# Peptides against a protein of PDB entry 3S8F: the designs that were tried, part 328

Target 1, 157 residues: chain A of PDB entry 3S8F
Amino acid sequence: VLTLFVAVPSLMTAFTVAASLEFAGRLRGGRGLFGWIRALPWDNPAFVAPVLGLLGFIPGGAGGIVNASFTLDYVVHNTAWVPGHFHLQVASLVTLTAMGSLYWLLPNLTGKPISDAQRRLGLAVVWLWFLGMMIMAVGLHWAGLLNVPRRAYIAQV
Target 2, 166 residues: chain B of PDB entry 3S8F
Amino acid sequence: DEHKAHKAILAYEKGWLAFSLAMLFVFIALIAYTLATHTAGVIPAGKLERVDPTTVRQEGPWADPAQAVVQTGPNQYTVYVLAFAFGYQPNPIEVPQGAEIVFKITSPDVIHGFHVEGTNINVEVLPGEVSTVRYTFKRPGEYRIICNQYCGLGHQNMFGTIVVKE

## One batch from the design tools (peptide; made by RFdiffusion4, then SolubleMPNN)

Design b2_p29_8_s4
Fold by OpenDDE base, seed 4:
Structure b2_p29_8_s4 (fold): chain B 157 residues (1-157), chain C 166 residues (1-166), chain A 29 residues (1-29)
Amino acid sequence: as target 1 above (157 residues)
Amino acid sequence: as target 2 above (166 residues)
Amino acid sequence: SLLELLELVYNRAIELYSLPFLLANQALL
């Protein structure tokens, strides 16, 4: 029970970010229950990257609850499930946020905007990264449930 | 303008906080459901037992690999296993099919893993602590033990074998 | 293949590195 209580501040933080996105979308003219999502700047890799990171963070966060559970951890601990989890947390959220930050930081430091070609390339990179990371993460979680051990080059399956 | 923005943000935060609380209850419910319907894959943790890693090789039930398998009752055995850099003792571990096996696993040196393929046995082995796992092998054959906790240069080649005899 | 050779060399190397520890443990047990 105490370990599951850690989920409360985590969820509060996650959904506070979502609240900020809703506010931003509505300021950009989005209306209705979901119209604010469409109004967000999906043409900017500096925005898209961290948002995709957040999307990957959702199942990762759910997995965090599983990993923190005293009973459920017996199923997943030191299996491929764990690498699947932290690849969603680190290689998705943190990495994509860093990528997004770079797309914002470089133009700001140089005082020059990125070209349209660079923008399109950036969008392709972050979307492909997200797709690849999701495929890998699903595979690792699945392998973990099939009892593939962590830190071993040999497995039964 | 700033005041209006703060009020608007607060309103959205309240909504999303309510949603977050709802989702929390959903997750708790899902965990409860999983525990209620899928408990077969969970091995209950044993009681915490302590041992002196500096003397475990010289005295006690782990000291002699020839005496590592102890019959404790009809169709019941306790196996005292050492995980060390870089292997397991005894190796192989020989147990009968259908018997209830209690593994008592500890380490004389560093932290190791004890993952038995084909089973749900998967525990960390800490020096100074005894890991207890109960399992019944229903099928005869060889089961590979894999170290799934990094323990040094020979970690990736640290394997053991459990031989289940008919 | 090259990958198989690299794997073989790697495995032999870690086995060699493990031998002193195994022998030491065997002597102490």
Scores: peptide ipSAE 0.009, ipTM 0.741, DockQ to the pose 0.010
Fold by OpenDDE base, seed 5:
Structure b2_p29_8_s4 (fold): chain B 157 residues (1-157), chain C 166 residues (1-166), chain A 29 residues (1-29)
Amino acid sequence: as target 1 above (157 residues)
Amino acid sequence: as target 2 above (166 residues)
Amino acid sequence: SLLELLELVYNRAIELYSLPFLLANQALL
């Protein structure tokens, strides 16, 4: 019930953010259906991190709706599927957003920009984090569908 | 030129909101489709049945593990299972191959899980409620019962066994 | 092996720590 209550507002928020990104990309010279995406500041970890978080949140959000289904819950509940969902929501979106926030906050607090090396390292960190989270999430969802139990250290499947 | 920018932003927002709404319906449709095509994986819950967790160990069908397996008809059995901290009773649960088994599972203490490996049996067991699951074991052998709901310090070692006999 | 020993020790420890709860459960329920 709670999931369904927040699903619509969450989708509205997510796509409103997408709208803002499209506008920003177009202001930066992007044209066409997808040119605005390329025009976004992908060289800034403060931007990349939360965007990657949002991308990871998409399948997580879809999974949330699945988990909220009574009938489908009999299939996925208390399996590795659920931790997979949680890691997409918390360990990807929330964590990457926090990381991105730090890349904005620290330079502003210190009054000094991060070095180019730090910027590149930051980009590597957030991309690798995202990649790792996607691998783990896919694995957990897959394992869940194969009936691997949640909160168990052993499975015969 | 703030007015033009504001109007442009609103136009994009309006478009994406419409898209959001459309996607919501798509997700609902996908769920409906999944349910319609994958019904074999769903074990429906029975009617709400309540029990007193404080007396379930002393009286009633769960009180004696030796009498937990009840033949209710030709090739039909009801098994009264207790999930407790930290194990299952009866253990092992012995049932014949090919028989229709109705598991009636409850807990005398805290919430537990009842996950039978090699099957789609996976339910939470709540004190005061009876979980009903119907299943037919087609293959003989041993099936492990795993608690997949944290129930205390011994949770990770809380296992049971179903022995399916030929 | 070391791993087996660690598992043994860990499992025995968990069992020991769980005993009060098991006994309480049997006594009260």
Scores: peptide ipSAE 0.020, ipTM 0.732, DockQ to the pose 0.010
Fold by OpenDDE base, seed 2:
Structure b2_p29_8_s4 (fold): chain B 157 residues (1-157), chain C 166 residues (1-166), chain A 29 residues (1-29)
Amino acid sequence: as target 1 above (157 residues)
Amino acid sequence: as target 2 above (166 residues)
Amino acid sequence: SLLELLELVYNRAIELYSLPFLLANQALL
């Protein structure tokens, strides 16, 4: 009940952030339905990281609603589904947001901008992290639906 | 200028809220699909009942593994299962094919899992609480019970067996 | 089928992503 209650304001907040991103993209010259996305600063790991975290939070949030539904929770509880959900919420959103925050914070604290090499490396790290997390999360959710148990080293499937 | 920007942001917010609502319906549809495809096998039975975990091994229906399988009807059985550190009793659990089995599972020590491979039987077993699950085995054979809740040093080796007889 | 294709792609992706870690473990163990 609590999860479902907070799901609505969470969605509102998330999509408000998306609205802000659209506005920012349009201010940067983006046009059309999707042009504003391309106009966002995808060359900055401090931006890319938390955005990818938000993208990972979408399926994770949906999974949260599933986990909070008692009828469906009977199916997914203590299966690989649950770790899949956690990795999207914690290892994607929280971790990527923290990573992005560091990419913003460190240059400001040191008073020195990051080098181009550091920037490119940061982008690679963030994208590879996101890719790995998506692969892992999809696999865990899929395995969970196939009734692969959580906290067990063996499975029938 | 600020007013114009504010109005623009509000317009985008309204659009994204509409999208949010649409996605909500998509999620509801996915939930419905999942329910439609994963409803077979296990039916929760009975109301929440409690038991004293400190005495469950000494007295009551869980005390004697030899008396754990009780025929309650022509094709109906109740099986009183203990999940403990680190195993299950009775082990094996022997039941007939096609019979309606009501599992009543509890723990004398810590929280365990009761996950039967090849089925959708998957419940947590709490000390002081009786988990009740109804299931009918359609296929004969051996079904492995796995603990999917960490319960200590021997958790990884905590297995049981259900033998379904023809 | 689409499902088979998706499974194939997914498995290949997992294998490729896992390969550096597997090689690292093989080298260290």
Scores: peptide ipSAE 0.015, ipTM 0.691, DockQ to the pose 0.023
Fold by OpenDDE base, seed 3:
Structure b2_p29_8_s4 (fold): chain B 157 residues (1-157), chain C 166 residues (1-166), chain A 29 residues (1-29)
Amino acid sequence: as target 1 above (157 residues)
Amino acid sequence: as target 2 above (166 residues)
Amino acid sequence: SLLELLELVYNRAIELYSLPFLLANQALL
């Protein structure tokens, strides 16, 4: 039970970021309950990437609670569930944040803005990465629930 | 103006923090609900049992694979299994259908996994510690044991077999 | 077959490369 309290600061951090996004969106002219979301700079891959990472981190965080649960961890431990969780946390949030950081960093380092074509390509890459990651993560979690072992190239399912 | 912006940020933060706490309780509730409505498939572990990994191959119940399966009662068996780099012994493990099997699993070398396909048996095997799992095979046939904990270069080929006899 | 040969070579390589470490572990444990 005490282990689950680790989720508290994590959730606080996550939703503090969400609060920052809401504030930013409202500063950009977004109004209403959801209008601030639309007002965010979705045309910028440097923004979209980490945000998509955050979205992937939500189910991953929920999975973290599962993995931290004694009884539930018995079900999922050393199954494909665990790498599914990792791909949501590391390969989604961390990786997409790194990708987004790159899209921000390169123009700043070079002093040159990215071209429109590069921007569109960046958006495509980020969205496709997210989509693929979600598909793979769902598959891994599902496989884990079907008792597919981790670190094995074969499974009897 | 800075004060106004600060207050606005705080308002949003407070809202989202409240939401975060609410979600925490929702997740806990969902876990509780799931546990209440579904079986977790937890196999109770026994008390902590230790063994000397340096001598487990030479003496004791794990030393002789031919004596690994011990009948402890009517329709009850204890199976002493070694997980090692890179395999299991005995291999195959032969047990009767419908019998209550107590697996006593340990390792003489490094940490291994003991994952029996088609069952809920899935434990890590630590040198110096005896893992105890209880299971009754209701169906005859072969059940593959898979090492699901990386244990070295031969990890991917580390398999065993449980043969359940009618 | 080529696949079988590759598997054989791969397995033998694993065994060969693993042997020093296994021996070391046996000596230390």
Scores: peptide ipSAE 0.021, ipTM 0.751, DockQ to the pose 0.010

## One batch from the design tools (peptide; made by RFdiffusion4, then SolubleMPNN)

Design b2_p30_1_s1 (from b2_p30_1, 21 letters changed)
Fold by OpenDDE base, seed 4:
Structure b2_p30_1_s1 (fold): chain B 157 residues (1-157), chain C 166 residues (1-166), chain A 30 residues (1-30)
Amino acid sequence: as target 1 above (157 residues)
Amino acid sequence: as target 2 above (166 residues)
Amino acid sequence: SELRELLLLVYNGSVAMLLQAALMAAEALS
């Protein structure tokens, strides 16, 4: 019961971040309902990485509610569902945020901006990471719903 | 500047609140979908029962695997199962088809899993606690028990078998 | 602003309560 109250600060943060992104996009010349999204700095891996992490965090957070449910947890507990949730939360959000932080931090610490080639490589890395993680996460959740156990190399589906 | 920023952000929050409300319904729908499609997988919670893991192998209903299957009624059985490093006792577990089986599962050592393939039986087994699961096997055959909780070096090979007899 | 935070708190709290109620209902009906 009390675990669901954890959603309050999380959602507050999500709303604030979303509003901040829209504000930033509009400051960069974006207009309309979706124009602000295009105006965001999608050419910067330091920006793209954590944003992709946030996108992955949304379904992961929804899964967290399921995992925290006394009743629903019986369905998904110790199945492939759990690592699916885990990879969305840690391997997506946390990892991509770390990647993004690195793309910002290293140039700042060294005093040298990243080259265009490095920037493009960085973009490729974070997008491929996100794509791969989404594929894996969907697969794990699907397998979990089919009662495939975690921590086991065999299963009867 | 902070005040201006807050006002600007506030202007966009109305839209995001509406979106968030919509997403709330999506989440509820997903929960409903999960329940609708996996209702049979729900395992009722039982009363907490405690045992001494240090003596469970020596005395009591788990001590003798030959006495692990106890008939409690005309078509009802209680099976006292030990999950240990690295296996299950008794193994195989032999039960009749169509009988109501109450599994009483505990561990003498570390936490294990008890996942029976082809069924909705999937519980963790904690030393000092008894996991209770009720199930009726409708189909005869062999059902594999899988440990889905890491319990040591032999975890990946920790399997058991339930044999359902016609 | 304080008003903004209050509104967000009320909204998020309501969402949490709604989710909690839904889960409790689901449990009761399962």
Scores: peptide ipSAE 0.015, ipTM 0.702, DockQ to the pose 0.028
Fold by OpenDDE base, seed 3:
Structure b2_p30_1_s1 (fold): chain B 157 residues (1-157), chain C 166 residues (1-166), chain A 30 residues (1-30)
Amino acid sequence: as target 1 above (157 residues)
Amino acid sequence: as target 2 above (166 residues)
Amino acid sequence: SELRELLLLVYNGSVAMLLQAALMAAEALS
């Protein structure tokens, strides 16, 4: 009965982050229901990377609840669903956050700002990473629902 | 100034709280959908049952694969299956179509998987514990058992077969 | 059962939202 209360801190954190992003966007001149999103610094890979990670973490978090459910876990456990979940949580959020951190950390540590070319390359990297990861994750989740086993080279479907 | 900013943040949080409530219903709906489409009946989980993995091969119902399939009723069988490095016994497992099969699965060595293709049977097999799965095969034929838990160098080759006879 | 699990999910989710609202209210009063 209390099992899903484990999700409460995560939900609170997620929506607090969202609120912070909205506040930041509005401080940058964004107006309206969605205008604050456009106002965020999407030209900075140090910002874009972790935000994309957060976006990937949303379905991953939902999957966490599924995996924690007794009845639903029976369906998805040890199927390709689980790797799909991992790639959203680790290979998306954590990895993209790490990538974004580098775009901030290295210039600050060295005292040398990144060039415009490096910035654009960074943006390309994180967006391509996100896109590829989302495709992979969706595929893995779908395969998992089709009962494709985890840790096996062969499947019925 | 800080107080004003704090109030503004709280307002945004309230908005996101409302959004979260809406999304909660969406997620519940999705969960309900997955349950409705992917649950082909609840396979009841058996009670926690223990066995000594060091002696399971020498004595008890798992010791002789020729005696692994036990008829417990007119249309009911219990199958004592060992998952080991690297295979299953008995292999093949022969059961009749339409019978209620209770699989009692354990391991003498390491953790293995017991994933039966074409079914919703998918359990981990732990040494010292007995996994109980109840299933009725409606279609005759061969069903492949796949180990979906890494168990060593031969993991990728660990397969079994269930033969359902008409 | 699946229904029981779903009901528990709804319950827990609702409680979570209420708790969050309560916490926000408490913060607003500080």
Scores: peptide ipSAE 0.012, ipTM 0.711, DockQ to the pose 0.074
Fold by OpenDDE base, seed 2:
Structure b2_p30_1_s1 (fold): chain B 157 residues (1-157), chain C 166 residues (1-166), chain A 30 residues (1-30)
Amino acid sequence: as target 1 above (157 residues)
Amino acid sequence: as target 2 above (166 residues)
Amino acid sequence: SELRELLLLVYNGSVAMLLQAALMAAEALS
């Protein structure tokens, strides 16, 4: 019960962020059910990075609920599932948010915008990072469901 | 204008809530599938049980590995297992095929793991507590026990064996 | 039985998730 009281507000916060993004996208001319997504500033790594982090945080958050459930945790505890969860939460959300913050912070501190080359490179970096993290996370979660243990260099499934 | 924006955002939240609800049902289905395929043969049967880790080696059901396997009924056994730095006792654990086995596992020193390869038996073993897991081995053979909780320098070499006899 | 325990696990997990969903819905509608 207590866990749910913590998880619910967190999810609602996530919905608020998503709603804000939709509102912003529609203000930028996006229309329809999904058109607002395309209207968002996907050419800015300072925007893309934290958004990708949030996307990675969604399955991670779902995994958090699983890990918090004693019945479900019995299945996944001390398996590769847990590292998969951590990588989504820390190496995806936190890291990508930090990366995005850097792309925002430096221009604001210097008063100079980033060059176009830097912008394109930044976009490549954050997308590649996200891709790699998703591959690793999916693999770890899958392995965990196959009962591959964590903290063991050998395993048989 | 700010108030209007706030109301608009709230409207969008309703849509996202509906989406999340739909996804919850998807997750429930996935969880059901996972449990159905990965919990076969394992029943968490343990109640919170305390033991004194400082005396568990000297007295009680864990004290003598030769007496660790106890027949409690027809085709039913209880196995008292110690996980310690760095191994398991008894080793090997010998049990009959098809019998219902209740493992009672505890530790005299630090936290260990008890993961039986080839099965979904996977529990942490805490000093002062007894981990209980019920399982029936349907296939004869050897099953390796591995420690999946870091317990010291010898953690990676901490293994045991369950021998299931026909 | 093993089947009963499995069903119970599924049930408990589902109830927990549905409860969370219900709480979210209640808050959103308030």
Scores: peptide ipSAE 0.017, ipTM 0.661, DockQ to the pose 0.080
Fold by OpenDDE base, seed 5:
Structure b2_p30_1_s1 (fold): chain B 157 residues (1-157), chain C 166 residues (1-166), chain A 30 residues (1-30)
Amino acid sequence: as target 1 above (157 residues)
Amino acid sequence: as target 2 above (166 residues)
Amino acid sequence: SELRELLLLVYNGSVAMLLQAALMAAEALS
């Protein structure tokens, strides 16, 4: 019940953030249904990181609702599915958001902008992190559906 | 200027709200689909039963592993299983192929898991409560029981075996 | 029941979204 209660505001927030992104993209010259996406500052790791986190959060959030279902939870509970969910929510969204925040915060705190090399490195780190996290998450969810147990070093499958 | 920006933001928010409402129904549909496809074969939860974990080893149906398997009908058995730190009893659990098995599982110490490989049996075992799981083994052989709930230092080595005989 | 959960989700979600929309409309008209 609590999960579902939290899910509703979270969905609302997610779409509100999407609205903000659209607005920002359009302010940057993006037009049309999807042009605003391209117009977003994809060259800034401070932007890319949390956005990728949000993207990873979508399936994670859906999984949360699944986990909150009594019958579905029986299927996935204490399987590799659960760690997959956690990593999407915490190790993806929260972590990427933290990374992105640092890319914004540190330059502002020091008064020194990040170098181009640092920017490129940041982008690489963020994208690689996201990619790795998605691979792991998909694998864990898949394994969970195959009844691979959580908290076990062996499995039949 | 601020007012203009505010109005612009609201316009986009309105659009996304409409979209969100539509997506809500999509998500519900997806959940419904998932329920329809993945709820089949789910073992129903039994009625809530309580036991005293401090005495379950000394008296009652769990006290003697040799008496743990009880035939309740021509093709029906009840198996009283203890999950403890760190193992299961009886071990192995011997049951006949094709029989309806009702597992009555409890713990004398801490929370454990009861995950039977090759089956959809996957329940947590709480001290003071009896977990009831009904299953029919169609294939003979050995089925490993895995504890999938952290229960202490020996958790990773906590295994049991169900032997299904022809 | 699962149906109850789904219905609650739909209900709560719909109400929340409608309320938000109403608030936005009210703000726009103020």
Scores: peptide ipSAE 0.012, ipTM 0.681, DockQ to the pose 0.061

